# Peptides against a protein of PDB entry 3J47: the designs that were tried, part 59

Target 1, 121 residues: chain A of PDB entry 3J47
Amino acid sequence: IRLTNQLKSLKGLQSKLKDVVEYLDKVINKELPINHTILGKLQDVFNLLPNLGTPDDDEIDVENHDRINISNNLQKALTVKTNDELMVIYISNLVRSIIAFDDLIENKIQNKKIQEQRVKD
Target 2, 26 residues: chain B of PDB entry 3J47
Amino acid sequence: NAQYHLLVKQGDGLLTKLQKYGAAVR

## One batch from the design tools (peptide; made by RFdiffusion4, then SolubleMPNN)

Design b2_p17_4_s2 (from b2_p17_4, 10 letters changed)
Fold by OpenDDE base, seed 3:
Order: structure tokens, then C-alpha cells, then sequence
Structure b2_p17_4_s2 (fold): chain B 121 residues (1-121), chain C 26 residues (1-26), chain A 17 residues (1-17)
């Protein structure tokens, strides 16, 4: 139950993120007007994300470009780290599922052997 | 990346062996 | 049995990494 709910929540988040990317691509391509309500919700998501270096619009100095690159590299590094951690958790859960399946198979083999012995008696 | 892909590949190999075993026990 | 034990050992190794 808990794992299924987490997986469902992650799938929901992934779908929403995909919709956001698709929307942003359409906005970048000028295929759709900027929806202020979606942008407001995106801004709220970005404000809840630890400062993913959106420079305040006021200082386009060359020093900020290096800070933006560092922030993007930090965000990329944090995303990679989070992905690696999620992968380790996924593999660990897969391993546990495999062990549980192995035990079920062994129990089934033992039950079959017990039934075959009862038919010979 | 490469170590991760290797680990995933090993896990997939194990899963395949487990599936074969599960099919042989059925 | 032996093949199952190999899978179990390989899984334990994978879980220890």
C-alpha cells in the first residue's frame, strides 16, 4: 500500500512535470500565449525549490552568468544526486522483491514435495 | 553513470534468472 | 535449488553495494 501510493504520487508528479515542459516549449515557440495562472503556479514551485538561480532581472553582469552556470551545475548535480539516491532505493526494493519471490518459489517446491510424498503413502 | 548502468544490468540479469526459475516451478 | 541460491547470493551482493 505505502509503496504503491508513493509510486502513484511519483507518476503523478512525472506527468505534471511533463505537462509543464510541454507547456514551456509551446510558450518558447510562441505557439501559446503565456498563461499567467500556470506561470504563477510554476513560480510557486520554483520558490519552493531551493533557489534555482533565477537571477532577478536587474543585473545582467558577466559575473551573474558564471553564477547562473554554477547554479545550473549545482541544480544538475543535485538532480543527479537525487536520481542516484532514487536508483539505489529502487534497486534495493527490487532486490527485496526478488528475495521474497525466491522464498515463495522455495515454499511452493516444498509443498509440492510434501504432496508427492503423501500420494506415495 | 557507467557503474550505475552496470548495476542495473546485473539486476536485470538476476530478474531474468528469477523469472526463468518461477516459470520452471509453475 | 543451486540456481536459486546463486540468484540469492547475487541479490545480496547487489543489496550490499
Amino acid sequence: as target 1 above (121 residues)
Amino acid sequence: as target 2 above (26 residues)
Amino acid sequence: SKELEEVKLELELLNSL
Scores: peptide ipSAE 0.340, ipTM 0.861, DockQ to the pose 0.066
Fold by OpenDDE base, seed 5:
Structure b2_p17_4_s2 (fold): chain B 121 residues (1-121), chain C 26 residues (1-26), chain A 17 residues (1-17)
Amino acid sequence: as target 1 above (121 residues)
Amino acid sequence: as target 2 above (26 residues)
Amino acid sequence: SKELEEVKLELELLNSL
């Protein structure tokens, strides 16, 4: 039961990670806006991942310890990779928000200048 | 981790400056 | 004007990272 759930979770994580990469590529290419729902679901999966790795203390066969360490190292590597991807998404959103705000400020300045010129004429 | 936090802090600083500028233009 | 230029420079810096 546990191995099947871990394999299902890993396959689900791999599928979601692929979807996030594809989404990131579309966002980088300015084809789509950021899907906050995908990001939230990824964060939820990662917050649950540490809880999926709790070995119940019962049958520690020594051969499972190396496989658990490899799984934990892969999980850590996947967590780092996902943190890096989330960081890139966050920065990309931040930059886009700043650019949009700068354009709004410039538009307001131009509108004020046009109004001031109309009052002088 | 440290580089991530530094980058986030720089982004937050820029957002704060942008907000102040937007308030001054109002 | 000066504040807008500072924001533009910071945006360019962020885009270069």
Scores: peptide ipSAE 0.358, ipTM 0.865, DockQ to the pose 0.069
Fold by OpenDDE base, seed 2:
Structure b2_p17_4_s2 (fold): chain B 121 residues (1-121), chain C 26 residues (1-26), chain A 17 residues (1-17)
Amino acid sequence: as target 1 above (121 residues)
Amino acid sequence: as target 2 above (26 residues)
Amino acid sequence: SKELEEVKLELELLNSL
């Protein structure tokens, strides 16, 4: 039950994330108007992503274009890292659930053996 | 990516074995 | 019993990775 609910929640999150990406692609391609409410929520999500783009205030006049590319690459790298970490946690929880199920099966076998002995006595 | 897919495949194999065992104990 | 022990060993191996 708990594992099935986690898998369902993860599938739901994956579907929702895919819908967001598809929406963003349509907005980039000018097929759909920008929804300011969705964009605001997306900006909030990106702002809750750790601010990887505070280079300390050292006034090095490196053209604004390179800073945006570096920030985007770092955000992408952290998104990938976070996704990998979440996947490791998911697999670890899956394995723990499998072990717990194995122990439950062993306990059922032992209980069945005890019941069979009591019927023979 | 490849290591992740391998790990997922191993987990799926184990889950399948566990399901077979759970069916045999019923 | 034997099949259960094999699954348990495979799980322990997977957890050690």
Scores: peptide ipSAE 0.365, ipTM 0.863, DockQ to the pose 0.068
Fold by OpenDDE base, seed 1:
Structure b2_p17_4_s2 (fold): chain B 121 residues (1-121), chain C 26 residues (1-26), chain A 17 residues (1-17)
Amino acid sequence: as target 1 above (121 residues)
Amino acid sequence: as target 2 above (26 residues)
Amino acid sequence: SKELEEVKLELELLNSL
């Protein structure tokens, strides 16, 4: 019973992780804005993931141990991949914000120069 | 992990420089 | 001007990573 529930939860997590990856790809491609609520929930999931790898000491038959380890390693790899994608999005947005601010400053400098020239004329 | 933290640190450094520049132009 | 150029160079470096 516990193993079946863990497998079901893992499948649900995998499906949700795929949806997040697809969302992240759309944000990287500038098709969608960043959703802060999705990002926050994903960060919470990542912070909880280190606790998913503690084997509770219950008698797991040796044949299922390899499949469970492969599934856990795949889930960890998918988690790392999703974290990397979130970081790329975060950095991309940071860079975009910095460029926009730089352009705003340059526009302010140009406007000041134009005003100084008008006072001299 | 380490490369990720370095990238974030570089982004934070750039943001700090941008804030300083914005304060100097104000 | 110089400070703005330094910020632009750092942005370009960050975009190249």
Scores: peptide ipSAE 0.377, ipTM 0.870, DockQ to the pose 0.070

Design b2_p17_4_s3 (from b2_p17_4, 10 letters changed)
Fold by OpenDDE base, seed 4:
Parts: sequence; C-alpha cells; structure tokens
Structure b2_p17_4_s3 (fold): chain B 121 residues (1-121), chain C 26 residues (1-26), chain A 17 residues (1-17)
Amino acid sequence: as target 1 above (121 residues)
Amino acid sequence: as target 2 above (26 residues)
Amino acid sequence: MEELKKVEEELEELNSL
C-alpha cells in the first residue's frame, strides 16, 4: 500500500511538474501571466519531497535497498529539477515586476513633462 | 546553487536600481 | 539551463537600459 501511494504521488508530481514546465514556457513566451497558485502548489510539492524519502523502518529487505537508492536518487533529481523550475519562475516574476516598474516610471516622467509644458504655456 | 544566488543577486540589484530611479522621479 | 541563460541575458539588457 505505502509503495503504491509513493508511486502514485511520484506520478502525480511528475504530471504536475510537466504542467508547471508547460505553464512556465507560456509565461516565458509572454502568453500567460504568472499564477501564484501554481507557484504555491509547486512549493508545497517541494516541501513534501523529503517526506517521500522516509519509508517507516518496517522491513527493508536487502533486495529493496537498490530500489530505495534508485528512488532516493530520482527524488534528488526531481528536487533539483523542481528547484530549477522555481528559480525560473522567480526570475520571470522579477523581470516582469521590473518591466512594469520601468513602464510606471516612464509614464510618470512623461506626465511630469506634460504638466511642466502646460505651466509654461 | 552559486549561479542561482548570482542570478538572484543580479535581480535584486536591478530592483534596487529601479527603486532608486522611482524615488528620484517621485 | 538554456532558459536561465536567456533570462540572465534579458536581465543584463534591462540593466543596460
């Protein structure tokens, strides 16, 4: 039962990770705004990844040790990949916030110039 | 890890420049 | 990795503006 739940959770994580990558590609391509709910869910998945690596200590058959090591390596690889995706999201958000702020500054400068011109006329 | 921190630091530097520019325009 | 490098390049271009 527990191993089946871990496999199901891993498949669910892989599917969510794929959906996040596809979403990130659309965000990078400026096709969609960043969804904070997807980011929050990805963080929750990341925080749950360490818990996927704790089988309760009941019955490590020696033949499962290689499978546990493969599972831990896969979890580590997924953790690294998830961290890289979170980084890309964070930077994409930062860049968008910067562009929006630059546009706001430029709009304020233009508005000040227009007001100064109206006071001189 | 180091490249991540560098990229975050560059983004924070840009944000700080923008904040200074926004304060100078205010 | 490639996407991160592209975002770094866009950030550098934005810093040069």
Scores: peptide ipSAE 0.391, ipTM 0.874, DockQ to the pose 0.051
Fold by OpenDDE base, seed 5:
Structure b2_p17_4_s3 (fold): chain B 121 residues (1-121), chain C 26 residues (1-26), chain A 17 residues (1-17)
Amino acid sequence: as target 1 above (121 residues)
Amino acid sequence: as target 2 above (26 residues)
Amino acid sequence: MEELKKVEEELEELNSL
């Protein structure tokens, strides 16, 4: 039962990671906007990942424990790396949105000055 | 984790300043 | 790391305008 659940969780995570990569590629290519709901669900999955590793069964051999720990450490490192990459993309889009908003404000100020000048002439 | 929250908080602070500026120009 | 530092630099430039 436990091995089947771990394999199912790993397959689910692999599928989700593939969906995230495919989504990120579409966002990089400007084909889709960032979906905050996907990001939130990904964060929830990452917050639940530490709980998926709870060793609550005594008695499986030391040799499987090292391979599971290496796999969990590699998956945790890949998770941290993916979270860092998602963070960079989020911040980059935030900065781009801020620049676009600043340009809109500047354009509004200039348009208002031009209208005020036309009313004085 | 803490650095991430700090960076997100700085971004939110900047966004809030920009929103206030946009509202003052309106 | 390097991309994060570049975004921090762009954010500082934007905060200085």
Scores: peptide ipSAE 0.367, ipTM 0.869, DockQ to the pose 0.049
Fold by OpenDDE base, seed 2:
Structure b2_p17_4_s3 (fold): chain B 121 residues (1-121), chain C 26 residues (1-26), chain A 17 residues (1-17)
Amino acid sequence: as target 1 above (121 residues)
Amino acid sequence: as target 2 above (26 residues)
Amino acid sequence: MEELKKVEEELEELNSL
């Protein structure tokens, strides 16, 4: 139950992120007018993201294009790391479910043996 | 990607074996 | 990486039972 809810929530987040990307692509392609309210909310989301590259204040003037690439690489690396961590959690929960199922099977076998013994007495 | 898909496939195989065992114990 | 290796080892033990 808990794992299924987490997976459902993650799928819902992925769908919403896809909708945001599709919206941004339409705005970039000038297919849709710039909605300032949506852009403001997106800016708030980006401001809540951990600063994916504040280079210290001393290098401000020369690398805006390389900084965007470095920030994108760091964001990608954090996304990959988070995906790997979620995968480990998924496998660990699968293993726990397997063990709990094995214990349930053994308990059923024991209960069946006890019932068969009671019918022979 | 390929290793991830292999690992998921192995987990699904184990889950299927467990389901068969649980059905045989019933 | 090390946690992944432990989980893989536990899965292999469970598959050997």
Scores: peptide ipSAE 0.341, ipTM 0.866, DockQ to the pose 0.044
Fold by OpenDDE base, seed 3:
Structure b2_p17_4_s3 (fold): chain B 121 residues (1-121), chain C 26 residues (1-26), chain A 17 residues (1-17)
Amino acid sequence: as target 1 above (121 residues)
Amino acid sequence: as target 2 above (26 residues)
Amino acid sequence: MEELKKVEEELEELNSL
């Protein structure tokens, strides 16, 4: 019974992680606007993921240690991959904000030059 | 971890420079 | 990794303007 429940929970987690990756890809591709509330909830889920994959420290049967280590390594690799995706989104937003701000400054400088020329004529 | 914090710090530094430039053009 | 490198290159280009 316990092993079947763990396998079902792991399959459910894998499906949710796939849905998250598909959402992140759509946000990177500009198909969807960035929702900060969704990103915050995803970060919270990922911060809780290490705690969901630690079996209670009181039932470490030595024969499961290799399977637990493989599961923990896969979960760590998935967490790193998602942190990298979130970092790419953050940097992409920062760069877009910087470019938009630079364009606004340049437009203001040009408008000021045009106004100064019209006052000299 | 260290590379991530460095990259975030560089981005914050650029944003601060742009904010100063935008304030000087005002 | 490839997408990160592209974003780093775009940041470096923006720092050079």
Scores: peptide ipSAE 0.361, ipTM 0.870, DockQ to the pose 0.051

Design b2_p17_4_s4 (from b2_p17_4, 11 letters changed)
Fold by OpenDDE base, seed 3:
Structure b2_p17_4_s4 (fold): chain B 121 residues (1-121), chain C 26 residues (1-26), chain A 17 residues (1-17)
Amino acid sequence: as target 1 above (121 residues)
Amino acid sequence: as target 2 above (26 residues)
Amino acid sequence: MKELEEIKEELKLLDSL
């Protein structure tokens, strides 16, 4: 239940993120006018995300470029750490599924042996 | 990265063995 | 049986990492 809900929430987030990327690409390509309501919600998401370095194009001070590189490196490091943690969780769940399947196979073998013994008696 | 890919490869190898065993028990 | 036990041991090793 918890894992299914997390996977569903993550899939929902991934779908929304894809829709956002497609929207941004269309805006960049000037195929669609900037929707201020979507942009405002994106800004709210970016404000809730700890410094996903979108430099607003208006403060390229050379000192901010090093801080932006540090923030992008920190974000990349956090993304890598999160990916590594998710993959450890994935492997642990795979392993648990394999153990459960192994126990199911053993139970099936035992049940078959019991049936074969009952046919011989 | 490299240790991680090694762990994934070991897990995939084990999964493949388990699939073969599950097919032999059916 | 032996092959199943080997799988179970490899799994326990993977869970311990």
Scores: peptide ipSAE 0.325, ipTM 0.864, DockQ to the pose 0.064
Fold by OpenDDE base, seed 2:
Structure b2_p17_4_s4 (fold): chain B 121 residues (1-121), chain C 26 residues (1-26), chain A 17 residues (1-17)
Amino acid sequence: as target 1 above (121 residues)
Amino acid sequence: as target 2 above (26 residues)
Amino acid sequence: MKELEEIKEELKLLDSL
């Protein structure tokens, strides 16, 4: 039950993130009007992401375009890292759930043996 | 990617064995 | 019993990865 709920929640988060990307692509392509409320919430989410672009204040004058690419690459690398970490946590929880199920089965077998012995006495 | 798919496939195999065992204990 | 032990061995293998 707990693991299935976690997997469902993760799939729900993935679906919502996909919907946000599809929305942003439609806004970029001018297929949809800019919704300032959605953009504000997205901006809040981006502000809660580790600032992948405080270049120290001393290099302000060269390469806004390459800095955007480096920031995007670092953001992508952190997104991949976070996805890998979440995946390891998911697998660890799967293993724990399997162990707990094994213990439950063994307990059921032991309880059945105890009941069968009580019926023979 | 390949290692991930292998690990997921191993976990699915284990889950299938566990389901069979849970059915046999019933 | 044998099937349970096989599951435990596969779990130990999975925990070692």
Scores: peptide ipSAE 0.340, ipTM 0.864, DockQ to the pose 0.065
Fold by OpenDDE base, seed 4:
Structure b2_p17_4_s4 (fold): chain B 121 residues (1-121), chain C 26 residues (1-26), chain A 17 residues (1-17)
Amino acid sequence: as target 1 above (121 residues)
Amino acid sequence: as target 2 above (26 residues)
Amino acid sequence: MKELEEIKEELKLLDSL
């Protein structure tokens, strides 16, 4: 039961990760805005990844050791992939915040120039 | 990993410059 | 103005990566 739930959770995570990648690609291509809900879900998935690696200590059959190693390697690979995705989202958000701030600064400078001109007239 | 850290560092550098500029325009 | 232009150039570079 637990292994089946982990496998189901992993498949669900893989599907969500794919959806996030596809979303990120659209965000990078400026086709869509960043969705904070997707980011939150991805963070939740990342925080759940360590919990996928804790089989409760009941029944280490020696034949499962290779499967556990494969599972741990897959979890590590998924963790790396998830980290890379989170980072791309972070950078995309950072860039957008920088653009918005640059525009705000430019607008403030223009407004100051207009006020200075009105005081001279 | 390294390329990603480089990209983050570039973004942080840009953010720092933008913060300095925002403070100078304030 | 110069500092703002440098930020815009760096931002453009970051967007191109």
Scores: peptide ipSAE 0.355, ipTM 0.869, DockQ to the pose 0.073
Fold by OpenDDE base, seed 5:
Structure b2_p17_4_s4 (fold): chain B 121 residues (1-121), chain C 26 residues (1-26), chain A 17 residues (1-17)
Amino acid sequence: as target 1 above (121 residues)
Amino acid sequence: as target 2 above (26 residues)
Amino acid sequence: MKELEEIKEELKLLDSL
């Protein structure tokens, strides 16, 4: 039962990672806007990852413990890497939104100045 | 973790300044 | 104008990280 659940969880994670990569590629190519729902679901999966590593069965030999620790460390390292990549994308979007808002503010100021000048003439 | 929180805090600070400026121009 | 330049400088700093 446990090995089948781990394999199912790993396949689910692999499928989700593939969907995220495909989504990120479409966003990089400007084909799709960033879907916050995919990001939220990814965060939920990552928040559930610590629970996927709980050894609730006290009878698996020391050799499986090292392989599980290596797989958990690799999965944790991949999780950190994915979180860093998502963070860079989030910041890049935040910066882009702020630049667009700055340009909107500057355009509003210029339009107000032009209107005030037209009322004085 | 700490660098992430620092970067998020800087972004939030900038967003807050931008919101204040947008409200002052209104 | 000064506040807008400060925001632009903070944006450039954020983009350089």
Scores: peptide ipSAE 0.309, ipTM 0.858, DockQ to the pose 0.068

Design b2_p17_5_s1 (from b2_p17_5, 15 letters changed)
Fold by OpenDDE base, seed 1:
Structure b2_p17_5_s1 (fold): chain B 121 residues (1-121), chain C 26 residues (1-26), chain A 17 residues (1-17)
Amino acid sequence: as target 1 above (121 residues)
Amino acid sequence: as target 2 above (26 residues)
Amino acid sequence: TILDQLLELELLRKEIE
């Protein structure tokens, strides 16, 4: 009963991680706006994930250890993949902020040039 | 870890250049 | 807990859709 509940919880976690990846892909593709609150909560989840990979060494038979180690390695690989996607979103936001600021500077230069022409006429 | 820190450092360098350019246009 | 954070992320996703 306990092992079946742990496997069900782990499958639920994997499904939720997949839904997060799909959301991150939509944000990268500009289909959805970047939500900073979602990004912060995802970072908090990742900071807690190192604690999911420490089995407290109390009483698991060697044959179940190999299947649990494979599942933990797959979950670690999925965690690394989602961290890479979060990094791509962060960089994409940074680049968008840079472009928007460059356009704002150019607009300010043009407005100054128009005002200087109006003062000379 | 090292690649992530390098990307963050490059982003901060771009933001700093952009802030200097914005201050020179003011 | 990690489970509470995942539940809160799913709620935020549904508010944005």
Scores: peptide ipSAE 0.318, ipTM 0.824, DockQ to the pose 0.063
Fold by OpenDDE base, seed 5:
Structure b2_p17_5_s1 (fold): chain B 121 residues (1-121), chain C 26 residues (1-26), chain A 17 residues (1-17)
Amino acid sequence: as target 1 above (121 residues)
Amino acid sequence: as target 2 above (26 residues)
Amino acid sequence: TILDQLLELELLRKEIE
């Protein structure tokens, strides 16, 4: 039962990570807008990942130490990868916000020129 | 680390240019 | 739990698609 649940959880995590990568690729390619709610929930998942694989206090057998080190290294690698993904999202949002603001400024300048022309006529 | 800081600095530079442009249009 | 958050993310993805 425990092994089957762990395999199911790991498959679920793998599927979710694949979905996140696919979503991030679509966001990078400007095919989809960044959803802040998805990002927040993703951050919450990662804040809970540090607790994935601390077994509550049952028996330090030496074989678990290598598994714990592999789990900790994988978890650290996943945390780094996630931080990099979140960073790419942040920068993508910043760049989009800059472009949107530039367009807004250009629109304001054009509107001002149109108003000034209407006052001269 | 260094590439991250460079990218953040580039973003801040764009934001500063944008703020200056917004102030000139006001 | 992490599983609940993963489920909620999957639900939110389906609302955006």
Scores: peptide ipSAE 0.318, ipTM 0.824, DockQ to the pose 0.064
Fold by OpenDDE base, seed 3:
Formats: structure tokens, sequence, C-alpha cells
Structure b2_p17_5_s1 (fold): chain B 121 residues (1-121), chain C 26 residues (1-26), chain A 17 residues (1-17)
């Protein structure tokens, strides 16, 4: 139940992020007008994310370019770390599910053998 | 990436085998 | 291994069908 809810929430977030990217691509391509309310909410999401280096287009000094690259590398490293942690959790839950199912199967086989013995007596 | 996808694919293969076995024991 | 046990059980199922 908890894992299914987390996976459902993560899939919902992924779908929503995809819709946001598709919207931003349409805005960049000038297919849609900029919606300031959507942009404001996106800015709030980006401000709550640990410094996704938005280059505000007004201070590209060469020193800021190295800091932006370092920030992007840190985000990439955090994303990789998060993916590795999620992978370990996934494998651990898969193994636990396999063991629990193996035990359930063995219990069913034993119960069937006990019933077959009772029919022969 | 490649090792991650391989490990996920192996896990899904195991889960599929386990599901087939559980259906056979039902 | 758990994999070998699952394979053996799938083989046993094919003999019973």
Amino acid sequence: as target 1 above (121 residues)
Amino acid sequence: as target 2 above (26 residues)
Amino acid sequence: TILDQLLELELLRKEIE
C-alpha cells in the first residue's frame, strides 16, 4: 500500500512535469502566449528546488559560468544519488516481495500435502 | 544507466517468473 | 537459488499439464 501510493504520486509528478515541459516548449516556439500565472507557479517550484541554476540572462560574467556549471554538476550528482537510492529501495522491496511470495507458495504446497494425506486416511 | 536498466530488467524477469509460479500454485 | 527453485517449479508444472 505505502509503496504503491508513493509510486502513484511519483508517476503523477512525472506526468505533471512532462506537461510543464511541453507547455514551455510551446511557449519557446511562440505557439502559445506566455501565461504569467503558470510562469509564477513554475518560478515558485524552481525557487523551492535546491538552486536549479536559472541563468538570469543579465549577469553572464565568466566567473558565473563556472558556478552555473558547478551547480548543474551538483544537481546531476544529487539526481544520480537519488536514482541510486531509489534503485536500492526498489531492489530491497522486490527481494522482500519474492521471499514473502516464496513463503506463501511453500505454505500452500504444505497445506495441499496435508489435505491429500487426510483424504488417504 | 546501463547497469541500472540491466538490474531492473532482471528484477522484472524474476517478478514475472514469480507471478507465473503463483498462478500455477493457485 | 530462489531462481532455480522457481525454474524447477515451472518445469514440474509443465509435467502436470
Scores: peptide ipSAE 0.280, ipTM 0.837, DockQ to the pose 0.035
Fold by OpenDDE base, seed 2:
Structure b2_p17_5_s1 (fold): chain B 121 residues (1-121), chain C 26 residues (1-26), chain A 17 residues (1-17)
Amino acid sequence: as target 1 above (121 residues)
Amino acid sequence: as target 2 above (26 residues)
Amino acid sequence: TILDQLLELELLRKEIE
């Protein structure tokens, strides 16, 4: 039950992220008008992302476009890293659930043997 | 991608065996 | 695996019953 809920939650997050990307692509392609409310919420999400290198305020010259591309690449790399970490946690919880179930089965077998012995005495 | 799907399939296979065994021990 | 051995034992038990 717990593991299935975690997998469902992760799939739900993946679906929502896909919907956001698809929405942004439609806005970029001018297929949909920019919704300021969605953009504001998206901006809040980006502001909650770890500050992907504030360049120290001391070099205010000339490369805003390359810095945006580098920041986007770093954000993508951190998103991939976070997804990989969540995957490792998921697998670890799966393995723990399997071990705990094996132990539960062994305990049930032992309890059954003890009951069968008590009926023979 | 391929390694991820392989790992998920192995986990699902193990979970299915575990479910069968848990049903047999009931 | 221990789980495969336990599954085999339970199958064998059902064949004897």
Scores: peptide ipSAE 0.260, ipTM 0.831, DockQ to the pose 0.030

